# Designs tried in a protein design run: peptides against a protein of PDB entry 6NYY. Part 40

Target 1, 212 residues: chain A of PDB entry 6NYY
Amino acid sequence: KHFEQAIERVIGGLEKKTQVLQPEEKKTVAYHEAGHAVAGWYLEHADPLLKVSIIPRGKGLGYAQYLPKEQYLYTKEQLLDRMCMTLGGRVSEEIFFGRITTGAQDDLRKVTQSAYAQIVQFGMNEKVGQISFDLPRQGDMVLEKPYSEATARLIDDEVRILINDAYKRTVALLTEKKADVEKVALLLLEKEVLDKNDMVELLGPRPFAEKS
Target 2, 212 residues: chain A of PDB entry 6NYY as posed
Amino acid sequence: KHFEQAIERVIGGLEKKTQVLQPEEKKTVAYHQAGHAVAGWYLEHADPLLKVSIIPRGKGLGYAQYLPKEQYLYTKEQLLDRMCMTLGGRVSEEIFFGRITTGAQDDLRKVTQSAYAQIVQFGMNEKVGQISFDLPRQGDMVLEKPYSEATARLIDDEVRILINDAYKRTVALLTEKKADVEKVALLLLEKEVLDKNDMVELLGPRPFAEKS

## One batch from the design tools (peptide; aimed at target 1 H32 G60 T102 D107)

Design b2_p22_1_s4 (made by RFdiffusion4, then SolubleMPNN; from b2_p22_1 with D6E E11D E13M E19K E20R)
Fold by OpenDDE base, seed 5:
Structure b2_p22_1_s4 (fold): chain B 212 residues (1-212), chain A 22 residues (1-22)
Amino acid sequence: as target 1 above (212 residues)
Amino acid sequence: GTSLEEAPSFDEMLDEEIKRFN
């Protein structure tokens, strides 16, 4: 118990017990987090869900915690499923509310960063080719890009294609699993925190065998 | 009534993120 709480503090930050979400905000967060959770549940290469919470922590209004695989090497398929999982919150909001919150923007930023990394750092795009360039970290002076403006435009185009593909995949998945997203969201509104066992009770066993 | 400004489309938001990255 204490050790799990310590790990949760490191990963999720300190629970701000003082932030009372309005009922409508809480509902939005519940469906957002349910979108992440359900996307992760039904994507083969997504990390398994450990915990999902709508209790505000730090700057976040909710979070989904996954068991990080001690994996240092990711395939293109794994990275795609992670992108889809990250888009799950936004897609859920779109499906259920027809509106997108600021939380969805942060997720899109993460997805965009991942897409650029795949194309520019890992050379995972056939059209751009095997280019490996270290992306500037936040705060590093924008050094001159080591490639032409034409190559930069090509990279941007391929990033857009990759993200749109991930988005469409996520829309298709969560549309198919819309009832499951709603079940998770409603239970989140009741319990505020769900674990893996709650998800199994709601959705059945995850269709992908956890690689031990 | 707070006019629900139409949330920018996914493509519009993506374009903004690409511009910020760049």
Scores: peptide ipSAE 0.278, ipTM 0.765, DockQ to the pose 0.287
OpenDDE base, seeds 1, 2, 3, 4: peptide ipSAE 0.277, 0.267, 0.241, 0.255; ipTM 0.782, 0.767, 0.771, 0.771; seeds 1, 2 fail the geometry check

Design b2_p22_2 (made by RFdiffusion4)
Pose (drawn by RFdiffusion4):
Formats: C-alpha cells, sequence, structure tokens
Structure b2_p22_2 (pose): chain A 212 residues (1-212), chain P 22 residues (1-22)
C-alpha cells in the first residue's frame, strides 16, 4: 500500500485535501472525471484504469490514474481510443450541463499534440501523404516551417477533421452510456476517490481482456 | 490556477489551440 501511494505521488503531484470547491464546482469536476472514467472503461485500446479522484491534485481539480500499456507500436486505432478517452471529459460535462468550462484546457493540449504527431510526424494521413517532418517541441521556439503554407493549410484542416471525428465518436459513446456516467460521478461526490474494485462493483467486469 | 469559467464553443477553442501550436 505504501508503494501505491508513491507511484501516485510521483505521477500525480501533491494532493490538496483542504482546497475545497463549491458545490456547483464539485458537481462539474465529478462529471468531468466520470467522463474520463467511463470512456476509458468501455473503449478497447484505452489504458486500464487504476483510480479516479475529484480531490485537487497539483495543477488540477480532479485526477485520474491510469496504467499505460508498455507497447512500442501504436496503431491508428490505438491512438484514436486514447484521444476519445481524453476528449471524454468535455463531452460528459456537455451532455449533462450544456455549459462547457475552461477545465478541459490540458485535455485539449494532449489532443492537439497527438493530432499533429499523426499527420505531420508519423504518416497516419492520406491527404498530407506519407511524409515525415521534425515536429517542434514545447521548448523549441520554431523559426520557420519546413514546408509550404498551402501544406500548413492542408495540415490544420486535417487536424480539425481528426479531432471532430474523435469528438463525435465520444458523443456517440457517452450518450449510449449516459446512465453509467451518472452512476460513477454520484459516488465521486460521496466517496471522493474510486478504486478499480468499486468500479467493478458499479459497471461489472470490463468487457475486454486486460493484462495486469 | 484551474478554473471553471465559461468557455467559448469547442470549434473556437480548437482553432485557438491550433494557433497556439503554430
Amino acid sequence: as target 2 above (212 residues)
Amino acid sequence: DVTLEDAPSFEEELDEAIEEAE
């Protein structure tokens, strides 16, 4: 047990128990984190889940703890299910509320960087072709693009097509599983954390083979 | 700090995120 609190502390950050939220904020954060929990539960190639919390941890209001699959060859489908898990947060607080918040900002930075990487860096696109470029990092102040402007116009169009296909796939997921999202978040308001076991108590066994 | 303020539509946020990534 003392080891599992260390794995979480290094990955997650400091865990602020006293930084309370308003009752209308905890209702939002719970629906946000349930999105990440349920979409990560029903998708095939998404990571196995360890723990979902609504307690503020670091630069965040909620926290999700995943077990990333050690694999060296990501396919096209294995990256879409990672994207559809990340976007699941905005989708859940949009289905239930209609209002969208600024809390999905770091969820969108991962979707954007995982879209440029498929199109520009890997060869996961038809319109751009099988062309690889050295994509700049965050600490790399980009001087000029290694391709034209019409190509940049072609890239940013395809990123929009890619994310909005990931968005619609997840809206079609958390409406079919709308009641299960509500089951998860109502326990998150009661018990501020959920292990894997009490998600099996809610949702039954996960319907995919998972290696632990 | 993380806040829960009102945000623009999703397509507008995506456009802003693409501009920032440039």

Design b2_p22_2_s1 (made by RFdiffusion4, then SolubleMPNN; from b2_p22_2, 8 letters changed)
Fold by OpenDDE base, seed 1:
Structure b2_p22_2_s1 (fold): chain B 212 residues (1-212), chain A 22 residues (1-22)
Amino acid sequence: as target 1 above (212 residues)
Amino acid sequence: EVTLDEAPSFDELVDQAIEEAR
């Protein structure tokens, strides 16, 4: 309770600098955030949804907040579901509008980073193998890659495959749950902010037991 | 650049909450 209130205060303080979105933009945000919310709802290894909002905050036009698990070790399956959840916004936009906006840029960056990390840091790709290299930090000219150009190409290919697989999985999920995405988006347009209880009322209980 | 999902990370929110409480 106190922690939630503290987060709400911090979040509420940021709400005062709300950019007024055009109705069409607000609709796009609602469906985008609904995509994240619904993907997170129906993916077993996604973090539980806490709050979804279409109220602009800072540079964000909307957000979905999840309860992070105090987890130090992630499985490949967990990372995949996280990728799918992160792609949920973009996929929702594609399903409902047939267009892609710049709004998913940060999501794509996160997904790309996760995919590279899985392949080159965590050794989670069979073709690349059991390797672990530090990803170049922003601004570090990686003068010498610790691997061949052939390996670099392989990494790039496998990253694309992984992202595409996550994307396809997300498309399949949100297509199946299209009506739920619509319900969430419409309710977001009405209430601007939804919590877990709103989601339960709208979609029913999350099908996965919350690991306490 | 306006992004849809710049929700502050949980860590950033915690850090901000700690800073505002100081």
Scores: peptide ipSAE 0.121, ipTM 0.612, DockQ to the pose 0.054
OpenDDE base, seeds 2, 3, 4, 5: peptide ipSAE 0.105, 0.008, 0.019, 0.064; ipTM 0.590, 0.519, 0.549, 0.577; seeds 2, 4, 5 fail the geometry check

Design b2_p22_2_s2 (made by RFdiffusion4, then SolubleMPNN; from b2_p22_2, 9 letters changed)
Fold by OpenDDE base, seed 5:
Structure b2_p22_2_s2 (fold): chain B 212 residues (1-212), chain A 22 residues (1-22)
Amino acid sequence: as target 1 above (212 residues)
Amino acid sequence: APTLEEAPSFDEMLDEEIARAR
């Protein structure tokens, strides 16, 4: 614990010296990360927030750290809430700035990959049916898809529906919780790093019982 | 001044990601 914190401080402290965010960039990152944090707070099946930071680390201008549940099996509902949490940054930027950054594009890519995995690998879509295909990994030769072009189009359509449903759910949630997103963003701009206790002080206890 | 290029719509960005996943 203390040694890991020391390593994190050394890594984080070195990174802080190399990437000075402009005030407007810091503001954008704060609202982006606040969107993730608040979405994760109010989604039952999302992983609980551990830490949110607007201190640049590596390739990221900010990050939210969650306590992963040691789960090997995910329900469709859990995957949906995870998609909504991932869209939270983008939706926050849209609500507050009417613009989307490149960080929000990377989150959309993750959501898209998750949607394809649900439909093609896990058979979680009734229209496509109980199919399970190995998705090409990054770097695998795109072998001929084992399904027809008609099936490919159906998959794409159902992926779009799933992502749009997750997006609409996230927009509804963060619009309702807009004041909470702003509170988190403003506190991030002040403290640069928030933990679970800061979130409890700001938003109250998470409305979902922590599965101990 | 960097032209605030209108961020592509959600649908446009989604179309791009679907096209990349193909």
Scores: peptide ipSAE 0.321, ipTM 0.808, DockQ to the pose 0.370
OpenDDE base, seeds 1, 2, 3, 4: peptide ipSAE 0.289, 0.279, 0.280, 0.266; ipTM 0.825, 0.802, 0.819, 0.795

Design b2_p22_2_s3 (made by RFdiffusion4, then SolubleMPNN; from b2_p22_2, 7 letters changed)
Fold by OpenDDE base, seed 1:
Structure b2_p22_2_s3 (fold): chain B 212 residues (1-212), chain A 22 residues (1-22)
Amino acid sequence: as target 1 above (212 residues)
Amino acid sequence: PVTLEEAPSFDELLDEEIERAR
């Protein structure tokens, strides 16, 4: 209870009870969060879903909360599934509405940052090779990149490939699970908050063993 | 977190994010 509340505060901030979403906005949020939730449900290496909410908190209009892994080292597969989960909201909006919100842009930013980290910091790309460069923190005057412009372009290309792969994977998954996304979204519109048990009741047990 | 403003296409946004991350 206390740990969940602490995580909720960190991820979502304080509930803005005063922020009333219009019905159409609330619908968009519900499908967006359902996309995250369903992607996380059916991706093996995604973090287990704890809670999904369409109650506005902080700057967010909704959120999906996952059990953080007490893991310092992530595999490429784990990072990919995490990217897919992050793209789940955007993909859901695309599937159901044919439009994309700014929330989907923020998620793409996170995915892009992850992709660069994988390629530049973690050496997880065969074409770029086993490189590990400290990515400049936003605001550090990094005078010069430790690699050539040709390498920079290669990195950008490989980042794009990785993100597109994650996107396509997410599209395939949520298209297959479209009915599940809709079920979750509709239930969110009714209950505003779903937990893991609600998801189990709705979708059945998560197909992957939860790492305790 | 979701905000409800319309955003550009995936490819356009991806290009923007790549450019920003350079």
Scores: peptide ipSAE 0.210, ipTM 0.748, DockQ to the pose 0.730
OpenDDE base, seeds 2, 3, 4, 5: peptide ipSAE 0.231, 0.281, 0.139, 0.181; ipTM 0.754, 0.805, 0.717, 0.725; seeds 2, 3, 4 fail the geometry check

Design b2_p22_2_s4 (made by RFdiffusion4, then SolubleMPNN; from b2_p22_2, 10 letters changed)
Fold by OpenDDE base, seed 4:
Order: structure tokens, then C-alpha cells, then sequence
Structure b2_p22_2_s4 (fold): chain B 212 residues (1-212), chain A 22 residues (1-22)
């Protein structure tokens, strides 16, 4: 309770009351955030949704807040579901508007980084093998790749495959749950902020047992 | 205010991100 309130105060303090979204922008954000929320709801290994908001915060036009699992170890399945959840906003925009906005670009970057980490750092790809290389952190120019050009091409191909698999999975899920995405988006446009209870009232209980 | 401008396609963005990661 106190820690959530502290995080809300720190994050809420970043609510620039001054960013008025245009109605169409607000609609786009609502469907984007609804995509994240619904993907997270119906993915077994996704983190439980705490809050979804279309109130602009800092550089973000909306956000979905999840209960951070204090997990130091992630399975391949968990990482895949996290990738799908991260793609949920973009996929929602595609399904409902037939277009993609720049708001989805940061999510795609996160997905790409996760895919590289899985393949290069965690050895989670059978074709690349059980290799572990230090990936440059965002902003570190690693001048020299620790692997051959042939391996680099293989990594790039497998990264693309993994991202496409996550994308297809997300498209399938949100297409199946399209009505739920719409319900969440419409309720977001009304309330601007939803919590877990709002989601339960709207969609029913999350189909996965919360790991205590 | 950052306007929600149209972004490149998924494939174009992935290709760009992969290229930038090289």
C-alpha cells in the first residue's frame, strides 16, 4: 500500500496536467493501452495488470502499469508473453484503425531488445545455440561483435523470426479478444484510469491463477 | 506536443531496428 502510493506519487507527480490530447489522439491512446491491458490479461505468463491510464505522463501518452514480479529469472515462455503484451498496443491500433502510430515505436524497440537478449545472451535459440554474448547496453557502441558475420546474420534472422512469432501470437489473441479490447478502450475513454477491479468487472476474472 | 504521427510498417521498423543493432 505505502509503496504503491509512493510509486503513484512519483509517477503521478509526472502527470503534466498541461498535455491536452486531441480527441482522436486520446482515442488512439485508449485503444493502444487497451491492447496492452487485454494482452496482459489473457497471457498466462504476463504480469498482472495493476492500472491502465490514458492520462499523459511525462513523454508517455498513456501507460499500463503491471505488478512488477520481483523475478530475477525468466523462462522463455514468460519472455514471449511479455513480448506479446508489449506488442498489444501496436496490434490494437492495427486492428481498430488500420494504421500504426509513433506511440508504438518504443514498444517495438523493447521487443527487439528482448529478442536479441533471448538469442544472444540467454541462449534460448536452438539454431544459434547455447551462446551467451554480452549485448551492448542501449548507448554502448560495442565496436567489435564477439561473433562472425555469418553468426550475426543468423542472429538477425532468428531475432526477426522471434519478433514475428510474438507479433502473430498477439494478432491472433487480440483478434479473438477484439470485443474485450473495445470494451476496455471505451471504458478508458470514460474513466481515463482503470484498475484490476474495473477489468474484472468488465472481462470477468483473469483466467490464470495469480501466483501468490 | 509529440503528435501521434503515422509510423513505418512493422516490417520496416523491425528491419531498421535490426540494422541499428548491428
Amino acid sequence: as target 1 above (212 residues)
Amino acid sequence: MPTLDEAPSFDEMIDKLIEEAR
Scores: peptide ipSAE 0.211, ipTM 0.779, DockQ to the pose 0.783
OpenDDE base, seeds 1, 2, 3, 5: peptide ipSAE 0.189, 0.137, 0.145, 0.019; ipTM 0.769, 0.751, 0.752, 0.495; seed 5 fails the geometry check

Design b2_p22_3 (made by RFdiffusion4)
Pose (drawn by RFdiffusion4):
Formats: C-alpha cells, sequence, structure tokens
Structure b2_p22_3 (pose): chain A 212 residues (1-212), chain P 22 residues (1-22)
C-alpha cells in the first residue's frame, strides 16, 4: 500500500485535501472526471484505469490514474482510443450541463500534440502523404516551418478533421453510456476517490482482456 | 520516432482538470 501511494505521488503531484471547491464546482469536476473514467472503461485500446479522484492534485481539480501499456508500436486505432479518452472529459460536461468550461485546457493540449504527431511526424494521413518532418517541441522556439504555407494550410485542416472525428466518436459513446457516467460521478461526490474494484462494483467487469 | 512514442505514453499516464473560471 505504501508503494501505491508513492507511484501516485510521483505521477500525480501533491494532493491538496483542504483546497475545497464550491458545490456547483464539485458537480462539474465529478462529471468531467467521470468522462475520463467511463470512456476509458469502454474503449478497447485505452489504458487500464487505476483510480479516479475529484480531490485537487497539483495543477488540477480532479485527477485520473492510468496504467499506460508498455508497447512500442502504436497503431492508428490505438491512438484514436487515447484521444477519445482524453476528449471524454469535455463531452461529459457538455452532455449533462450544456456549458463548457476552461478545465479541459490540458485535455486539449494533449489532443492537439497527438494530432500533429500523426500527420506531420508520423505518416498516419492520406492528404499530407507519407512525409515525416521534425516537429518542434515545447522548449523549441520554432524559427520557420520546413515546408510551405499551402502544406501548413493542408495540415491544420486535417487536424480539425481528426479531432472532430474523435469528438463525434466520443459524443456517440457517452450518450449510449449516459447513465453509467452518472453512476460514476454520483459516487465521486460521495466518496472522493474510486478504486478499480468499486468501478467493477458499478460497471461490472471491463469487457476487454486486460493484462495486469 | 521512438522518443515521441515514449513521450506520448507518459502524457497519457494521467489526466487532470484545470481551474474553472467565472
Amino acid sequence: as target 2 above (212 residues)
Amino acid sequence: SEETIEELREMFAEAKMGPIEH
């Protein structure tokens, strides 16, 4: 047990128990984190889930703890199910509320950087072609693009097609599973954390083979 | 390409919600 609190502390950050939220904020954060939990539960190539919390941990209001699959060959489908897990947070607080918040900002930086990487860096696109470029990092102040402007126009169009296909795939997921999202978040308001075991108590066993 | 895969794996290890603005 003392080891599992260390794995979480290094990945997650400091866990602020006293930084309370308003009752209308905890209702939002729970619906946001349930989106991450349920979409990560029903997708095939998404990571196995360990723990979902609504307690503020570091630069965040909620926290999700995943077990990333050690694999060296991501396919096209294995990256879409990661994207559809990440976008699941904005989708759940949009189905239930209608209002969208600024809390999904770090959820959208991961989606954006995982879309440029498929199109520009890997060869996962037809319109751009099988062309690889050295994509700049965050600490790399980019001087000039290694390709034209009409190509940049072609890339940013395809990123919009890619994320809005990931968005629509997740809206079609958390409406079919709309009631299961509400089951998860109502326990998150009661019990501020959910292990894997009490998610099996809610949702039954996960319908995919998972190696632990 | 191998380093990008390692970074993507680390990014997907967690998910957080940012602050709410009113």

Design b2_p22_3_s1 (made by RFdiffusion4, then SolubleMPNN; from b2_p22_3, 9 letters changed)
Fold by OpenDDE base, seed 2:
Structure b2_p22_3_s1 (fold): chain B 212 residues (1-212), chain A 22 residues (1-22)
Amino acid sequence: as target 1 above (212 residues)
Amino acid sequence: KLETIEELRKMFSHSTIGEIEH
């Protein structure tokens, strides 16, 4: 418990117990986090869920914590499932509220970064091809792109396609599991924090064997 | 064993962000 709390403080920041969300915002956060949690639960290549919380920490209003696998090589399928899991919050908001919030900004950043990396660093897109370019790091002089404007447009298009495909996949999943998302969200609103055991009790065992 | 802060950060993969960076 103390170790987990220490990790949570280091990574998530200090609990902002004084930050009182409006009930509607708290509901939004609960469904957002439930979306992440459920997406992660039912995606084969998602990391196992450890905890989901709607207690604000640092800049986060809620979070889902996963146990990453020790993995050095990622497949396209694995990266897709991770993208879907990352989109789970935004998708949940759309499904349940018919509106989207700024809450997913970091998720979208991560998804965007992943999509670009897949296309321009990992060569995982057939149209763009077997290329690998360094993405501009924050603070690097905007060096001339080592590719044409036409290639840049192609990259941008394929990034959007990839993200949209991940989004659609997530919509399909969370629509199918809509009742589960709601169960998780409602329980989050009651308990504020759920662990893996709570999820198992609520949803049953994760359908994918946790590779320990 | 999650030995690095970076590995630990990977555990916190998803957060609803309440702050708008201006």
Scores: peptide ipSAE 0.182, ipTM 0.735, DockQ to the pose 0.310
OpenDDE base, seeds 1, 3, 4, 5: peptide ipSAE 0.178, 0.154, 0.156, 0.174; ipTM 0.712, 0.693, 0.713, 0.726; seed 3 fails the geometry check

Design b2_p22_3_s2 (made by RFdiffusion4, then SolubleMPNN; from b2_p22_3, 9 letters changed)
Fold by OpenDDE base, seed 3:
Structure b2_p22_3_s2 (fold): chain B 212 residues (1-212), chain A 22 residues (1-22)
Amino acid sequence: as target 1 above (212 residues)
Amino acid sequence: KEETIKELREMFSRSTIGEIEK
């Protein structure tokens, strides 16, 4: 209990008990987080869910925490599944509400960064090819791009294609698992916080063997 | 190179919805 609370404080900040979400916003948060949780549950290369919460904290209205594995090499397939998991919140909103909110801004930033890294740094795109360029860090003077404007356009197009492919994959997954997303969302609205054990009780054991 | 992988790992370790305006 004390160790879990310490991790929660470090990751989530102090609970702001004073911010009461409107019922509609709380519902949106619950389904958004349920989308992340379910996507992570059924994607082979996603990290296992540790905790999901819809209690507002200093860093957000809700959050999902995963147990990251110490991993030094990522495959294209592993990165795709992580992108899909990250898109799970946005996709859940679309499936259940037919509308999207600003809540996915951080998720979209992460997906965008991952997509650019795959194409520009890791050479994982066939059209762009086996190239690797350093991405400008925030605050670095925009050094002249070591490639042409035509290459820049190609990169932008392929990033969009990659993100759209991840989005479509996530839509297919969460549509198939729509009932599971609903179960998780409803339980979140009741308990506000779920752990791995709650997920096992709701969905059964994760279909991927925990690599011991 | 190692820094990029570390950053990617950290990015996917958590998700947050909506920033509470301070």
Scores: peptide ipSAE 0.240, ipTM 0.794, DockQ to the pose 0.563
OpenDDE base, seeds 1, 2, 4, 5: peptide ipSAE 0.236, 0.229, 0.239, 0.240; ipTM 0.795, 0.793, 0.796, 0.800; seed 5 fails the geometry check

Design b2_p22_3_s3 (made by RFdiffusion4, then SolubleMPNN; from b2_p22_3, 9 letters changed)
Fold by OpenDDE base, seed 5:
Structure b2_p22_3_s3 (fold): chain B 212 residues (1-212), chain A 22 residues (1-22)
Amino acid sequence: as target 1 above (212 residues)
Amino acid sequence: KEETIEELRKMFSSSTIGEIEK
């Protein structure tokens, strides 16, 4: 219990018991988190859900925590599934509410960073080619880009294509699993916190063998 | 190289929605 609480504090910050969300906002959070949870459940290369919560904390109105595997090499397919899982919240909002919120800001930041890394660091894009450049780190002086403006435009275009492809894949998945997203969201609204066991009870065993 | 992979791993280990702290 104490160890779990420590991890929750690192991820979500301190619990904000006094912060009461409006029912519609709480519903949005529940469906957003359910989108992440279900996407992660049905994507082969996503990490399994450990915990999902819609209890407001200092760093967010809700969160999902995953159990990452010790992995040192990633394939393009694995990175794509992780991007899709990360987009699950935004996609859930779109398919259930027909509108999107600012809640996906951090998710979009992560997806953007991953997409750029795939293209300019890992050489995973056929049009850009087998190149590897260091991305400017937060706080590094904006050094001149080691490539032309034409290459910069190509990179930007291919990043957009990659993210859009991940988005479309996530839309297809969560549309197929729409009933499961709703089940998870409704249970979140009731319990506020779900774990892996709750997900198994709702959805059945995860369809991918947990590599022990 | 190792730093980028570790950074990616950490990014996908959790997600949060919205900000409460003004």
Scores: peptide ipSAE 0.273, ipTM 0.809, DockQ to the pose 0.566
OpenDDE base, seeds 1, 2, 3, 4: peptide ipSAE 0.267, 0.238, 0.271, 0.272; ipTM 0.807, 0.803, 0.804, 0.805; seed 1 fails the geometry check

Design b2_p22_3_s4 (made by RFdiffusion4, then SolubleMPNN; from b2_p22_3, 10 letters changed)
Fold by OpenDDE base, seed 3:
Structure b2_p22_3_s4 (fold): chain B 212 residues (1-212), chain A 22 residues (1-22)
Amino acid sequence: as target 1 above (212 residues)
Amino acid sequence: KEEVIKELREMFSHSTIGEIEK
């Protein structure tokens, strides 16, 4: 219990029990987090869900925590599934509310960063090819891009295509599992916090064998 | 190289929704 609480404080920050979300906002958070949880549950290469919470904290209105494996090499397929899981919140909002909120800003930043890394650093795009460039870190002088403006445009286009493909894949998945997203969202609204055991009780065992 | 992979692992370890304006 003490170890779990320490991790929660690091990830979510301090609980802000005094900040009462409006019922509509709380509902949006619940469905957003349910989207992440369900996407991670049914994507083979996503990390297993450890905990999901809709209790407002200093770092966010809600959070999902995963158990990352110590992994040193990622495949293109693994990175795609992680992108889809990360898009799960935004996609859930779209499916259930027909509108999107600012809540997915951090998720979109992560997806964008991952997409650029795949194309520009890992050479995982066929059109751009087997290239690897260092991405400028925030605060580094904009080093002259070692490629033409035409290549820059191609990279930007292929990043958009990759993200859109991940988005479409996530839409297909969460549409298929729409009832499961609803179940998780409703249970979140009741309990505010769910763990892996709650997910197993609600959805059944994760369909992918835990690699021992 | 190792730093990029470490960053990717950390990015996907958790998600947060919205910042509560301080």
Scores: peptide ipSAE 0.309, ipTM 0.812, DockQ to the pose 0.576
OpenDDE base, seeds 1, 2, 4, 5: peptide ipSAE 0.205, 0.304, 0.305, 0.299; ipTM 0.724, 0.815, 0.814, 0.817; seed 1 fails the geometry check

Design b2_p22_4_s1 (made by RFdiffusion4, then SolubleMPNN; its pose is not in this set)
Fold by OpenDDE base, seed 2:
Structure b2_p22_4_s1 (fold): chain B 212 residues (1-212), chain A 22 residues (1-22)
Amino acid sequence: as target 1 above (212 residues)
Amino acid sequence: MKIGYLESYLKRLEEELKKLLE
């Protein structure tokens, strides 16, 4: 608790508004972040947030960030919940606004990368099998694939299935917790920054044990 | 504008994914 408080103080102290959000944009961001927050709150294997903010930052600006405990190995369940949390923003936008933003698309990109990693690098897909291939670096064109085109298609299909499953799970969760998402979003609009205590006050204690 | 408002989790996830892609 003391450590978390110290981190919060450091992060909070470094938070400065670098840009002004328009009201509608601010609203979108609030619901987007609320989606992440609520998904993280109610998914056991997602990392709980310590701080959520709707204050924009410049690309070149460095801020103190919470450093979670390093984990070297992830289960499929953990990765799924992490995917769902990552999709939380997009899903929230869909639920409340019926559209997605570029921010949501970026989250989808991250989810896609995770899905490919699970299937191609970690061999976590039964249809594709226990295989491990290198994924291309960002910006690199893969001219030669270490597997057939048929395998590539299979991979793509299974990636899509995995993402869709995560999406559906997230939709189900945030639909069920829609009121909670709204509570968080509204409070974000008011305070601009929420911490764990705010979440507890709004939603009650997280239904899972805290990660230390 | 860098849109990364969930600073505790998503940044870490991004970093992890980047490492996986290296």
Scores: peptide ipSAE 0.082, ipTM 0.616, DockQ to the pose 0.034
OpenDDE base, seeds 1, 3, 4, 5: peptide ipSAE 0.020, 0.019, 0.019, 0.022; ipTM 0.544, 0.536, 0.544, 0.555; seeds 1, 4 fail the geometry check

Design b2_p22_4_s2 (made by RFdiffusion4, then SolubleMPNN; its pose is not in this set)
Fold by OpenDDE base, seed 1:
Structure b2_p22_4_s2 (fold): chain B 212 residues (1-212), chain A 22 residues (1-22)
Amino acid sequence: as target 1 above (212 residues)
Amino acid sequence: MKIGYLEEYLKRLEEEKKKLEE
């Protein structure tokens, strides 16, 4: 699948080859953002969006991961749901358009980084074990890996598995909630920006306790 | 247009939320 290829390219540091957003960018963005929104809505451990927007965003920090300041400790389940939410946009594109775009490149990068962090920084993978190494930051000097090449390969494999698991989970969810994604996307196309009340109106109350 | 940048977006939203709670 296109997604798997994209993962491989990210992991391998290769240039991504994905479909260009043209010609219907607004529609693509709407469904993309709807994917994020719905995933965040229905994943217990994801942080739901306070605002859903198809208005272009500012430039991001690239490789940076953001953790909510109100929570300093994250479980595997929480990180997985966050990964799923992050994948929600691309998965939505796959479901509705049968393609992935370069527009979600940053999402893939972030998911990939999160997966690596879980495995090599947080020691959350049973196969790799309780290992914790600092990951090089973007722009940092490439230093020798503190583990063997065999371990490196194992890490890469497990990263891929984790991302694929998150992807599958997201696909299952957004397929189940396809109508909801459509509702959000269509309303986004109309209003460009949705708030929590709009989401409640469309989807009903979020089935989980509010995260503050 | 690149769509996504979710983590940065979430960061901004969190910051906005914080400001509203102050």
Scores: peptide ipSAE 0.021, ipTM 0.478, DockQ to the pose 0.071
OpenDDE base, seeds 2, 3, 4, 5: peptide ipSAE 0.027, 0.010, 0.016, 0.041; ipTM 0.493, 0.324, 0.436, 0.495; seeds 2, 5 fail the geometry check

Design b2_p22_4_s3 (made by RFdiffusion4, then SolubleMPNN; its pose is not in this set)
Fold by OpenDDE base, seed 3:
Structure b2_p22_4_s3 (fold): chain B 212 residues (1-212), chain A 22 residues (1-22)
Amino acid sequence: as target 1 above (212 residues)
Amino acid sequence: MRIGYLDEYLEKEKKKKEELEK
């Protein structure tokens, strides 16, 4: 109990009791977080869900907390599933509301960073090839790109393709599991916080064996 | 919204310990 609370404070920050969400905003957050939770539940290579909350903390209006896998190497498939899970919030908003909000900004940033890393650092794209370059860090003078403008355009195109593929995969998944997303969202609106046990009770056991 | 990972917490705690041992 004390350890979990400490983790919540570090990851989520202090509960901002001063941020009262309007009912419509709270609904949007609930469906957004439900999208993350359900996507992570049904994607084999996604990390196990620990907690999902619609209580505003720090800079976030809601959050999903996951148990990291103790691994040093990631496959392309694992990275794709992680991208899909990260897109789950945006996709849920699209499916249920037919509109997108600014709430997915951090998610889109993470997805974008992952896509670029896969293509230019890990050599995971066949068109770009087995090339590895360091991504510019925030504040580093982008010195001369070690590749041509043509290669830069190719990279940008392949990043968009990868993100769009992940988006489409997530749309397909959450459309199939639309009823589950709604169940989770409604329960979030009632309880504000759900744990792994709540998810098991609601959706059944996760279909993938937890690697011990 | 924000996805939180336990590894981020563990890394932060490790850094704190290292700073205290210096």
Scores: peptide ipSAE 0.048, ipTM 0.555, DockQ to the pose 0.085
OpenDDE base, seeds 1, 2, 4, 5: peptide ipSAE 0.030, 0.031, 0.025, 0.064; ipTM 0.473, 0.517, 0.509, 0.532; seeds 2, 4, 5 fail the geometry check

